Peptides against a protein of PDB entry 4U39. Designs and how they scored, part 38

Target 1, 302 residues: chain A of PDB entry 4U39
Amino acid sequence: SIKVIGVGGGGNNAVNRMIENEVQGVEYIAVNTDAQALNLSKAEVKMQIGAKLTRGLGAGANPEVGKKAAEESKEQIEEALKGADMVFVTAGMGGGTGTGAAPVIAQIAKDLGALTVGVVTRPFTFEGRKRQLQAAGGISAMKEAVDTLIVIPNDRILEIVDKNTPMLEAFREADNVLRQGVQGISDLIATPGLINLDFADVKTIMSNKGSALMGIGIATGENRAAEAAKKAISSPLLEAAIDGAQGVLMNITGGTNLSLYEVQEAADIVASASDQDVNMIFGSVINENLKDEIVVTVIATG

## One batch from the design tools (peptide; aimed at target 1 V263 D268 S284)

Design b2_p19_1_s3 (made by RFdiffusion4, then SolubleMPNN; from b2_p19_1, 11 letters changed)
Fold by OpenDDE base, seed 1:
Structure b2_p19_1_s3 (fold): chain B 302 residues (1-302), chain A 19 residues (1-19)
Amino acid sequence: as target 1 above (302 residues)
Amino acid sequence: KVKLDWIETENGYLAIKKP
C-alpha cells in the first residue's frame, strides 16, 4: 500500500490538494499539533500529535515542539503507517509541526521498512530568515530519515508564476507542486498507463538516494510531448541540471489521446539530457482530466 | 459535512472518516 502523510499546515494543505485532484491509489493521513487546523483536513485518517505537550494549540512555529509532539505520539504514528510499502511524507519546511515532526514520522516509516519519500518545500525568502534557518535544519533531518528527499524551492515558483501573483496564490502553487511530486510517483505505481512500472522499479531508483530534484513541464499542441519534456528538464524547480543525476524517474501523463509515440519522444528527450550511465525509468499515465495537455514530471536522484 | 469518529488515544486523537 501507498500512504501519503501530510505533516503540519503545509503538509495538510498539500494533502487536501491531492484529494481535490483525485490522486488515486493512496491512503491519506493528516498529522498536526493544531486540532482546529486538523479538523479542516480532507484526509480519511487524521491524527493529532503531542496532545499532552501542545494541548491541541499547535507548535507555535517551534520545530522542537513539533519533534517532541511526534515523539510523544510515536506508537500511534507506527500503527497508522504499519503495512505501507511506500510512505510519502509531505510538509512545508520552516514551520513548527512540519519541520519538527516530519523527520520523526519519516524515520518511523523507514524503520517499518517502507520506501520513505519526503516531498517538502523550502519557504519563500519573504517568509523571513528564521523560517529559512528552521527549514534548513528540518531538511537536514529529513535527509537522514528518508530514502529520497524531494525539495521544492518555493522561490523558484515565483519564476513560473506572474510577478503580480498574490502571495496566497504562490502558496497554493507550492501546494500544487507538492501534489505533482507525490502524484508523479504514486501514479506510476497505482494508475495504469501505456507503460506501467512496478514498485520494485521505483524502489530501485529511490532507495537510499538522499536528495532529489523535480522538474515539471506542461504543454499542448502537436509537439506537446517534446515541449513538455523540454520544459521539465529546464524547469526552474531544478536547482541543477539533470545530467549529473545517478537516477531519473520520469512520468509522462496525458489524456486518452496520449500515444506511445509521444511517450517515446518525451522519454528520448529526457534520456538525451541525462548522463549516459543514468539509471532511468519512465512510465506513462492516462488522466482524462488533462484532455489535450501532457504533463512530464522528472525526478532526478543522486 | 464529513462525519469523523474521534478516538481518544493515550497520546492524542485519531479521527477516522465514517463511511
Scores: peptide ipSAE 0.136, ipTM 0.674, DockQ to the pose 0.014
OpenDDE base, seeds 2, 3, 4, 5: peptide ipSAE 0.000, 0.042, 0.050, 0.099; ipTM 0.245, 0.472, 0.565, 0.652

Design b2_p19_1_s4 (made by RFdiffusion4, then SolubleMPNN; from b2_p19_1, 10 letters changed)
Fold by OpenDDE base, seed 2:
Structure b2_p19_1_s4 (fold): chain B 302 residues (1-302), chain A 19 residues (1-19)
Amino acid sequence: as target 1 above (302 residues)
Amino acid sequence: SVQLDWVETERGYFAIKKP
């Protein structure tokens, strides 16, 4: 089974976005220290952590409170994660609950033997230096606790959105990028496509790889596959070129008109931009909601 | 062109580039 755990406000917003986009084949768990915020989750499983410590009032933007809250609730987290083959831990770094609790939850998942993937955001620079410093500590702790950690730099989202985009929409886009990171992997396992992957192949590419980068490309038209692939490998979300990655996971998602030729064309572009010795796996997914769009997601590990 | 190995499984096809 695949479980997606949203941790704290940002993680739970991302989980809500995943549910709204009908990401299939996964179980959703919402985790928070704030009981009122947790009630707004669309997840089937809702877990309040640190009830004794916080009394449901949240972590007060303190990562140490988030950490202690997860430690207090360790047995409950273990029970919720039991039997998972794969666990996604999603959070916005820089906050109290997400920053502190996500590494603890990830370690619990890893200790249970699940393939543990972190999908987290760095805060925007405008959220201030304190948030950035807290996020750096949380990311460091996540890196030790996961098999693969996808880090999304929110400032790079500002490069792909209109300059006049309201701050609220920038946060929504961050939630959407978190969704794309989870869905780009989970669909390869859980959703039948033209090219399917098994869990063992994904595990081979993602186990003990440390930090990862994600690129996304979307295109339409006659050359949509090639354009989407080129956009993915040149994505602002890639803080470095995919050249030098030890592993690459690629998802090619399209509508019912997605062809094997388009899949091959996109795969060849990404493979050609990657190191000669890279371990690359790719799958394709059919999503009827995309109609004429192709979405290419690239995850570079190592 | 990078040569990809295509493998058929019960769930369909997957492709892998090996070092």
Scores: peptide ipSAE 0.028, ipTM 0.502, DockQ to the pose 0.486
OpenDDE base, seeds 1, 3, 4, 5: peptide ipSAE 0.023, 0.026, 0.024, 0.027; ipTM 0.399, 0.424, 0.485, 0.524; seed 4 fails the geometry check

Design b2_p19_2 (made by RFdiffusion4)
Pose (drawn by RFdiffusion4):
Structure b2_p19_2 (pose): chain A 294 residues (1-190, 197-206, 209-302), chain P 19 residues (1-19)
Amino acid sequence: SIKVIGVGGGGNNAVNRMIENEVQGVEYIAVNTDAQALNLSKAEVKMQIGAKLTRGLGAGANPEVGKKAAEESKEQIEEALKGADMVFVTAGMGGGTGTGAAPVIAQIAKDLGALTVGVVTRPFTFEGRKRQLQAAGGISAMKEAVDTLIVIPNDRILEIVDKNTPMLEAFREADNVLRQGVQGISDLIALDFADVKTIMKGSALMGIGIATGENRAAEAAKKAISSPLLEAAIDGAQGVLMNITGGTNLSLYEVQEAADIVASASDQDVNMIFGSVINENLKDEIVVTVIATG
Amino acid sequence: SVQTFHVGTAAEVLAALRA
């Protein structure tokens, strides 16, 4: 019983993308103050929060509103979250709802005893001061409210995509990366949560590599451990979760070769949750998701 | 579908994969 909660617009897209990618084994909840944007969620559960406060008009990039909105819907949320063994709280930070409400929601989930993993994006630098400041204040609050907070620096999306990909695609990739963050874990729980719990505090950074071809598992792992999303050296990690995903042509040679690359770059005595998952919709593509905690 | 899944130290994981 793992629930992925998209909070605000940032999470709304990630949840959509997760659903679009047919990520299995999770119950999705899209939570928004913005009734219009919420009605775009592909989530079966659409929770409008702050209906009294925002009248479906959203939080206006005011985290305080997203917060008061979440506090207003404190009871509706717990009801939706009860029975969750694990709650992914996925949101865009810098907004109102994502920045404000996610900590409220993730804290509720944490109090509910669920393994609360918040997976959020820090706004692109170009989103400006307000976005940056609010997320920082917001990311700070997400850390106090989750067991593990995987923070995806959107600015690093721009290092990864072609220098000329339009902004719209840059935001889109941030959504995918958020989806890639949650799927990277949720695919490994579809298992004693104390395992993953022992891996889940402090902040967390993740990396992703995608590769195709003859030497892809290593190419993917190398890209994953060195990825711009992953800002710090992995040897600094106390715990590492590794997810290898490929087609039905995923060989153990490829799997361990990538594991060897991720492992050698991690501390030797590191705790590790490692999985490889077959995605039939993949052909020659392979995706390594690496999440380091410490 | 999960092909393989391991929890442990890096050395234990690698040993399990090389087994």

Design b2_p19_2_s1 (made by RFdiffusion4, then SolubleMPNN; from b2_p19_2, 8 letters changed)
Fold by OpenDDE base, seed 2:
Structure b2_p19_2_s1 (fold): chain B 302 residues (1-302), chain A 19 residues (1-19)
Amino acid sequence: as target 1 above (302 residues)
Amino acid sequence: MIKVLLVGTKDEVLAALRA
């Protein structure tokens, strides 16, 4: 089974966005120290952590409170994650609960023998230096606790969105990028294709790989496949080129008019931008909601 | 509704797309 666990406010907003976009084949778990915020989750499983420590009032933007809250609730977290083959841990780094609890939850998942993938955001620079410093500590702790860590630099989202984008919409776009990172992987595993992927191949690419890079490209029109692939490999979300990556996960998603030629063209572009000895897994997905859009997601590991 | 058409290694999917 695949489980997605959203930790704290940012993680729970991302999980809500995943549920709203009908991401299939995964179980959703919402974790928070704030009981009122947790009630707004759309997840089937809702877990309040650190009830004794926090009394449901949240972590007060303190990562040490978030950590202790997860430690207090360890047995409950173990029970909720038990029997998962794969666990996605999603959080916004820089806050109290997400920054402190996400590494503890990830370690619990890994100790249970699940393939553990972190998908987390760095805060925007405008959220202030305190959040950036807290996020750096949380990301360092996540690296030790996961098999693969995808870090989304929120400041790079501002390069993709319109300059007039309201601050609230920039946070919604961060939640959407978290969704795309989880969905780009989960769609490859959870849905049967014409060629089924062995979960052992996913483990080979993702186990003990440390930090991963994610690129996303979206395009429309006659050259949409090539344009989406080029945008993905040159995405502002990529902190480096993918040419040195030991593993690549590629997802090509289109509407009902997606052709095999478009899939091949996009795959050839990403493959040509990757190392010759790269272990590449890719899938083609039909989403009826995309109409004329193609979305290419690239995750580079190693 | 999301439908996966092809999932596999580079060689498997490229082989299936060329077939």
Scores: peptide ipSAE 0.073, ipTM 0.733, DockQ to the pose 0.446
OpenDDE base, seeds 1, 3, 4, 5: peptide ipSAE 0.027, 0.036, 0.051, 0.045; ipTM 0.679, 0.629, 0.718, 0.650

Design b2_p19_2_s2 (made by RFdiffusion4, then SolubleMPNN; from b2_p19_2, 7 letters changed)
Fold by OpenDDE base, seed 5:
Structure b2_p19_2_s2 (fold): chain B 302 residues (1-302), chain A 19 residues (1-19)
Amino acid sequence: as target 1 above (302 residues)
Amino acid sequence: MIKVFYVGTKEEVLAALRA
């Protein structure tokens, strides 16, 4: 089974976005120290952590409280994660609960033998220096606790959206990018009809790889496949080129009109931009809601 | 229908795409 755990406010917002977009084949768990915020989750499983420590009042933007809350609730977390083959831990770094609890939850998942993937955001620069410093500590702790860590720099989202995008919409876009990171991987595993992809192949590319980069490209029109692939490998979300990556995961998502030629064209572009010794997994997904759009997600590891 | 096309090295992937 695949489990997605949203940790704290940002992680729970991302999980809500995943549920709203009907990401299939995964079980959702919402984790928070704030009982009121947790009640707003759409997840089937809702877990309040650190009930004794926080009395359900949240972590007060303190990562140490988030950490201790997860440690207090270790047995409950273990029971919720039991039997998972893969665990996604999603959080907004820089807060209290997400920053402190996500590494603890990730370590619990890893200790249970699950392939553990972190998908987290760095805060926007406008959220202030304190959040950036807390995020850096949380990301460092996540890197030690996961097999693969995808870090989304929120400031790079501002390069993808309109300059006049309201702050609230920038946060919604961050939630959407978190969704795309989880869905880009989970769709390659969880959807029935995967031919020639075993879970061992995914483990080979993602196990103990540390930090990963994610690129996203979206396009429409006659050359949409090539354009989406080119946008993905040159995405502002990529902190480096993919030419040195040891592993690449590629998802090509399109509408019902997605052709085999378009899939081949997009995959050729990404493979050609990758290292000679790269281990590559690529899959295609049909999403009836995309109509004429193609979305290419590239995750580079190693 | 989800199609997983290939898992392999760059050379194997490119060979499979060109076939």
Scores: peptide ipSAE 0.232, ipTM 0.821, DockQ to the pose 0.732
OpenDDE base, seeds 1, 2, 3, 4: peptide ipSAE 0.029, 0.183, 0.062, 0.038; ipTM 0.631, 0.781, 0.673, 0.563

Design b2_p19_2_s3 (made by RFdiffusion4, then SolubleMPNN; from b2_p19_2, 8 letters changed)
Fold by OpenDDE base, seed 4:
Structure b2_p19_2_s3 (fold): chain B 302 residues (1-302), chain A 19 residues (1-19)
Amino acid sequence: as target 1 above (302 residues)
Amino acid sequence: MIKVLLVGTKEEVLAALRA
């Protein structure tokens, strides 16, 4: 089974966004130290951590409280993650619960033998230096606790949205990018296709790879496949080019009008931007909600 | 409803795209 665990406010917002977008074939778990915020989760499984420590009042933006809350609730986390083949741990770094608890939860998943993937955000620069420093500590702890860590720099999201985008919409876009990172991988595994992916191939590409980069491209119109692929490999979310990656996961998602030609065109662009000896997993997904849009997601590991 | 058209290795996908 595949489990997605949202940790703290940002992680839970991302999980809610995944559920709202009908991401299939995954089990959702919401984790928080704030009981009121947790009640707003759409996840089937809701877990309050650190109930004794926090009394459900949250972590007070302190990562050490988030860490101790997860440690207090270790047995509950183990039971919720039991039997997962793969665990996505999603969180916004820089806060209390997400920053502190996500590494503990990731380690629990890894110790259970699940392929453990972190998908986390760095805070925006405008959230202040304290959040950036807390996020750096949380990201370092996540890197040790996961097989693969995707770090989304929120400041790069500001490069893909309008400059006049309200702050609230910028956070919603961060939740959407977290969704795209999880969904881009989970759709390749969880949904049967014409060619089924062996989970062993996913393990080969993602196990003990450390930091991964994610690029996303979206386009419409006649050249939408090529444009989406070009945007993905040149995405502001990529901190480096994908040509040095040991592994690449590529997802092409379109509406019911997605053609085989468009799939091939996008695949050729990403393959040409990748190393010749790269281990590539490729998938094509139909999402009826995308209408005329194509979304290309590229995840580069190693 | 999400439907996966093709999922596999580069070789498998390229083989399926050529068929």
Scores: peptide ipSAE 0.075, ipTM 0.746, DockQ to the pose 0.444
OpenDDE base, seeds 1, 2, 3, 5: peptide ipSAE 0.093, 0.036, 0.074, 0.021; ipTM 0.735, 0.583, 0.724, 0.618; seed 1 fails the geometry check

Design b2_p19_3 (made by RFdiffusion4)
Pose (drawn by RFdiffusion4):
Structure b2_p19_3 (pose): chain A 294 residues (1-190, 197-206, 209-302), chain P 19 residues (1-19)
Amino acid sequence: SIKVIGVGGGGNNAVNRMIENEVQGVEYIAVNTDAQALNLSKAEVKMQIGAKLTRGLGAGANPEVGKKAAEESKEQIEEALKGADMVFVTAGMGGGTGTGAAPVIAQIAKDLGALTVGVVTRPFTFEGRKRQLQAAGGISAMKEAVDTLIVIPNDRILEIVDKNTPMLEAFREADNVLRQGVQGISDLIALDFADVKTIMKGSALMGIGIATGENRAAEAAKKAISSPLLEAAIDGAQGVLMNITGGTNLSLYEVQEAADIVASASDQDVNMIFGSVINENLKDEIVVTVIATG
Amino acid sequence: AAFEAKLARIYANQLFGSS
């Protein structure tokens, strides 16, 4: 019983993307103050929060509103979250709802005893000062409210994508990366949560590599451990979760080769949760998701 | 030797799944 909660617009897209990618084994909850944007969620559960406060008009990039909105819907949320063994709280930080409500929601989930993993994106630098400041104040709050907070620096999306990909695609990739963050874990729980719990505090950074071809598992792992999303050296990690995903042609040679690359870059006595998952919709593509905690 | 022990531990604890 793991629930992925998209909070605000940032999470709404990630949840959509997860659903679009048919990520299995999770119950999705899209939570928004913005009734219009919420009605775009492909989530079976659409929770409008702050209906009294925002009247479906959203938080206006005011985290305080997203917060008061979440506090207003404190009871509706717990109801939706009860029974969750694990709650992914996915949101865009810098907004109002994502920045404000996610900590409220993630804290509720944490109090509910669920393994609360918040997976959020820090706004692109270009989103400006407000966005940056609010997310910083918001990411700071997400840390206090989750067991593990995987923060995806959107600015690093721009290092990854072609220098000329339009902004729309840059935001889109942030959504996918958020999806990639949650799927990278949720695919490994579809197992004693104390395992993953022992891997879940402090902040967490993740990396992803995608590769195709003859030497792809290593190419993917190398790209994953060196990825711009992953801002710090992995040897600094106390715990590392590794996810290897490929087609039905995923060999153990490929799997361990990538595991060897991720492992050598991590501390030797590191705790590790490692999985390889077959995605039939993949052909020659392979995706290594690496999440380091420490 | 320590690296090989680490790999053996990781390989033994590997999780297998599908999407």

Design b2_p19_3_s4 (made by RFdiffusion4, then SolubleMPNN; from b2_p19_3, 13 letters changed)
Fold by OpenDDE base, seed 5:
Structure b2_p19_3_s4 (fold): chain B 302 residues (1-302), chain A 19 residues (1-19)
Amino acid sequence: as target 1 above (302 residues)
Amino acid sequence: SKREEKMKRIYNNLIWSKK
C-alpha cells in the first residue's frame, strides 16, 4: 500500500489538494498539532499529535514542539503507517509542526521498512529568516530519515507565477507543486499507462538516494511531448541541472490520445539532458482529464 | 546568470546528444 501523510498546515493543504485532484491508489493521513486546522482536512485518517503537549493549540511555530508532539504520539503514528510499502511524507518546512514532526514520522516509516519519500517545501524568502533557518534544520533532519527527499524551493514558484499573483495564490501553487511531486511518483505505481512501472523499479531508483530535485513541464499542441520534456528539464524548481544526477525518474502523463511516440520523444529529450551513466526509469500515465495536455515530471536523485 | 549557465548546459547537452 501507498500512504501519503501530510504533516502540519502545509502538508495538510497539500493532502487536501491531492484529494481534490483525485490522486488514486493512495491512502491519506493528516497529522497536525492544531485540532481546528486538522478538522479542515479532507483526509480519511486524521491524527492529532502531541495532545498532552499542545492541547490541540498547535506548535506555535516551534519545531521542537512539533518534534516532541510526534514523539508523544509515536505509537499512533506507527499504527497508522504499519503495512505501508511506500510512505510519502509531505510538509511545508519552516513552521512548527511540519518542520519538527515530519522527520520523526519519516524515521518511523523507514524503521517500519517502507520506502520513505519526503516531499517538502522551503519557505518563501518573504516568510522571514527565522522560517528559513528552521526549514534548513528540518530539511537536514529529513535527509537522515528518508530514502529520498524532494525539496521544492518556494522562491522558484515566484518565477512560474505572474508577478501580481497574490500571496495566497503563491501558497496554493506551492501546495499544487507538492501534489505534483507525490502524484508524479504514485501514479507510476498506481495508475495504468502506456509504460507501467512496478514498485520494485521505483524502489531501485529511490532507495537511499538522499536529496532529489523535481522539474515539471506542461504543454499542448503538435510538439507537446517535446515541449513538456524541455520545460521539465529547464524547470525553475530544479536548483541544479539534471546533468550530474545519478538517477532520474520520469513520468509522462497525457490524455487518452497520448501516443507511444510522444512518450519516447519525451524520454529521449530527458535522457539527452542527463549523464550517459544515469540510471533512468520512465513510466507513462493516462489521465482522462488531460485532454490535449502532456505533463512531464522529472525527479533527479543523487 | 546561474539560470543562463544552467540553460546553456542543458542546451549543450541536448545539442551534443543529437550529433
Scores: peptide ipSAE 0.015, ipTM 0.434, DockQ to the pose 0.037
OpenDDE base, seeds 1, 2, 3, 4: peptide ipSAE 0.000, 0.012, 0.006, 0.014; ipTM 0.248, 0.409, 0.392, 0.448

Design b2_p19_4 (made by RFdiffusion4)
Pose (drawn by RFdiffusion4):
Structure b2_p19_4 (pose): chain A 294 residues (1-190, 197-206, 209-302), chain P 19 residues (1-19)
Amino acid sequence: SIKVIGVGGGGNNAVNRMIENEVQGVEYIAVNTDAQALNLSKAEVKMQIGAKLTRGLGAGANPEVGKKAAEESKEQIEEALKGADMVFVTAGMGGGTGTGAAPVIAQIAKDLGALTVGVVTRPFTFEGRKRQLQAAGGISAMKEAVDTLIVIPNDRILEIVDKNTPMLEAFREADNVLRQGVQGISDLIALDFADVKTIMKGSALMGIGIATGENRAAEAAKKAISSPLLEAAIDGAQGVLMNITGGTNLSLYEVQEAADIVASASDQDVNMIFGSVINENLKDEIVVTVIATG
Amino acid sequence: SVQTFYVGTASEVLDKLHS
């Protein structure tokens, strides 16, 4: 019983993307103050929060509103979250609802005893000061409210995508990366949560590599461990979760070769949760998701 | 579908993968 909660617009897209990618084994909850944007969620559960406060008009990039909105819907949320063994709280930070409400929601989930993993994006630098400041204040709050907070620096999306990809695609990739963040774990729970719990505090950074071809598992792992999303050296990690995903042509040679690359770059006595998952919708593509905690 | 899944130290995971 793992629940992925998209909070605000940032999470709304990630949840959509997860659903679009047919990420299995999770119950999705899209939570928004913005009734219009919420009605775009492909989530079976659409929770409008702050209905009294925002009247479906959203939080206006005011985290305080997203918060008061979440506090207003404190009871509706717990109801939706009860029975969750694990709650992914996925949101865009810098907004109102995502920045405000996610800590409220993730804290509720944490109090509910669920393994609360918040997976959020820090706004692109270009989103400006307000976005940056609010997320910083918001990311700070997400840390206090989750067991593990995987923070995806959107600015690093721009290093990864072609220098000329339009902004719309840059935001889109942030959504996918958020999805890639949650799927990178949720695919490994579809297992004693104390395992993953022992891996889940402090902040967390993740990396992703995607490769195709003859030497792809290594190419993917190398790209994953060196990825711009992954801002710090992995040897600094106390715990590392590794997810290898490929087609039905995923060989153990490829799997361990990538594991060897991720392992050698991690501390030797590091705790590790490692999985490889077959995605039939993949052909020659392979995706390594690496999440380091410490 | 999960092909492989391991929990342990990096060395224990690698031992299991190379076994």

Design b2_p19_4_s3 (made by RFdiffusion4, then SolubleMPNN; from b2_p19_4, 9 letters changed)
Fold by OpenDDE base, seed 4:
Structure b2_p19_4_s3 (fold): chain B 302 residues (1-302), chain A 19 residues (1-19)
Amino acid sequence: as target 1 above (302 residues)
Amino acid sequence: MILVFLVGTAQEVLAALRS
C-alpha cells in the first residue's frame, strides 16, 4: 500500500489539495499538534500528536516541540504506517510541527521497511530568517530519515506564477507543487494501466538516493507535449540540470485525448536531456480532470 | 490509467520509444 502523511499545516494543506484533485490509490493521513487545524483536514485518518505535550494547541512554531510531539505519539504513528510499502512524508519546513515531526515520522516509516519519500518545501524568503534556519535543520534531519528527499524551494514558485500573485495564492501554489511531486510518483505505482510498474523498479531508483530535484511543465495546444517537457527540464524548481542525476523519474499526464505521439515526443525530450546510462522510469497517465492540459513531472535523484 | 511504462537506461527508453 501507498500512504501519504501530511505533517503540520503545510503538509495538511498539501494533503487536502491531493484529496481535492482526486489522487487515487493512496491512503491519506493528516498529522498535526494543532487539534483545530487537524479538524479541517479532509484525510480519512487524522492523528493528533503530542496531546500531552501541546494539549492540542500546536507547536508554537518550535521544531523541538514538533519533534517531541512525534516521539510522544510514536506507537500511534507506527500503527498508522504499518503495512505500507511506500510512505510519502509531506511538510512545509520552517514551522514547528512539520519541521520537527516530519523527520521522526519519516524515520518510523523507514524503520518499518517502507520506501520513504520526503516531499517538502523550503519557506519563502519573506517568511524571514528564523523560518529559513528552522527549515535547514528540518531538511538536514529529513535527509537522514528518508530514502529520497524532494525539496521544493518556494522562492522558485514565485518564478512560475504572476508577480502580482497574492501571498495566499503563492501558498496555494506551494501546496499544488507538493501535490504534483507526490502525484507524479504515486500515479505511476497506484494507477492501474496497460503496463503496471513493478514496485521493485521504484525501489531501485528511489532507495537511499538522498536529495532529489523536481521539474514541472504544463502546456496546452498543438505542441503541448513538447512544450510541457521543455518546461519540465528547464523548470525553475530544478536547481540543477538533469544530466548529472543517477536516476530520473518522468511522468507525463494528460486528459483522455493524450496521444501516443505526444507521449513519445515528451519522453524523447526528457531522455535526450538525461545521461545515456541513467536509470529511468517513464510513465504516462490519463487524468480526466486535465482536459486539454499536459503535465510533465521530472524527478532527478542522486 | 497508465498508458505506457518503460524502465531502463535513458538509451533503452529512447530505443523503445523510437521502435
Scores: peptide ipSAE 0.160, ipTM 0.784, DockQ to the pose 0.849
OpenDDE base, seeds 1, 2, 3, 5: peptide ipSAE 0.138, 0.133, 0.132, 0.134; ipTM 0.774, 0.771, 0.770, 0.764

Design b2_p19_4_s4 (made by RFdiffusion4, then SolubleMPNN; from b2_p19_4, 10 letters changed)
Fold by OpenDDE base, seed 3:
Parts: sequence; structure tokens; C-alpha cells
Structure b2_p19_4_s4 (fold): chain B 302 residues (1-302), chain A 19 residues (1-19)
Amino acid sequence: as target 1 above (302 residues)
Amino acid sequence: MILVHLVGTAEEVLAALRS
């Protein structure tokens, strides 16, 4: 089974966005130290951590409180993650609960033998220096606790949205990018295809790979597949080129009009930007909610 | 619904798609 665990406010917002977008084949778990915020989760499984420590009042933007809250609730976290083959740990770094608890939860998942993937955000520069410093510590702890860590630099989201985008919409876009990172992988595993992926192949590409980079491209029109693929490999979210990666996961998602030619064209662009000996997982997904849009997601590991 | 899953080298994936 695949489990997605949202940790703290940002992680729970991302999980809500996944549920709203009908991401299939995954179980959702919401974790928070704030009981009021946790009640707003759409997840079937809701877990309050550190109830003795925080009394449900949250972590007060202190990562050490988030860490201790997860440690207090270790047995409950173990029970919720038990039997998962894969665990996604999603969080917004820089806060109290997400920054402190996500590494502890990731380590618990890994110790249970699950393939553990972190999908986390760095805070925007406008959230202030304290959040950036807290996020750096949380990301370092996540890197040691996961098999693969996807880090989304929120400041790079500002390069793909309008400059006049309100702060609230910038956070919604960060939640959407977290969704795309999880869905881009989970769809490859959880959705039946004409050719099924072995979960062993996913383990080979994602196990003990450390930091991974993610690129996303969206396009419409006659050349939409090529444009989406080019945008994905040149995405502002990629802090480096995908050349030199040991593994690449590619997902192309389109509507019911997605053609095999479009799939081939997008795959050729991503493959040509990758090393010849790269271990590639490719998947094509039909999403009936996509009319004329194609979405290409590329994850580079190693 | 996923149409196609492919695993291999970039060259193998491309060859399979052209097939």
C-alpha cells in the first residue's frame, strides 16, 4: 500500500489538495500538533501528536517542539504506517510541526521497511530569515531519514507565476507543486496501465538516492507535448540540469485525446536531456479532467 | 488510467515506444 502523510500546516494543505484532485490509490494521513487545524483536514486518518506536550495548541513555530511531539507519539505513528510499502512524507519546512516532526515520521517509516520519499518545500524569502534557517535544519534531518528527498524551493515558484500573484495564491501554488510531486510518482505505481510497473523498479531508482530534483511543464496547443517536456527539463524548480542523474522518473499526463505520437515526442525530449545509461521509469496517464492540457513531470534522482 | 509504463535505459524506453 501507498501512504501519504501530511505533517503540520503545509503538509496538511498539500494532502487536502491531493484529495480535492482525486489522487487515486493512496491512503491519506494528516498529522498535526494543532487540534483545530487538524480538524480541517480532509484525510480519513487524522493524528494529533504531542497531546501531552502541546495540549493541542500547536508547536509555536518551534521545530524542537515538533520533534518532541512526534517522539511522544511514536507508537501511534508506527501503527498508522504499518503495512505501507511506500510512504510519502510531505511538509512545509520552516514551521514548528512540519520541520520538527517530518524527519521523525520519515525515520519511523524507513525503520518499518517502507520506501520513504520526502516531498517538502523551502519557505519563501518573504517568510523571513528565521524560517529559512529552521527549514535548512529540517531539510538536513529529512535527508538522513528518507530514501529520496524532493525539495521544492518556493522562491522558484515565483518564476512560474505572475509577479502580481497574491501571497495567498503563492502558498496555494506551493501546495499544488507538492501535490504534483506526490501524484507524479504515485500515479506511476497505483494506477493500472497497459504495462504495469514493478514496485521493485521504483525501489531501485528511489532507494537511498538522497536529494532529488523535480521539473514540471504544462502546455496546450498543437505542440503541447514537446512544449510541456521542454518546460519540464528547463523548469525553474530544477536547481540543476537532469544530465548526470542516475535515475529519471517521467510522467506524461493528458486528456482522453493524448496520442501515442505526443507521448513519444515528450519521452524523446526528456531522454535526449538525460544520460544514455540512466535508469528511466516512464508512464503515461489519462486524466479526464485535463481537456487540452498536457502535464509533464520529471524527477531526477542520484 | 495509465496507458503505458516503461522501465529501462533512455534508449530502451524510446525503442519500446517506437515499437
Scores: peptide ipSAE 0.164, ipTM 0.797, DockQ to the pose 0.903
OpenDDE base, seeds 1, 2, 4, 5: peptide ipSAE 0.126, 0.127, 0.148, 0.164; ipTM 0.759, 0.761, 0.775, 0.779

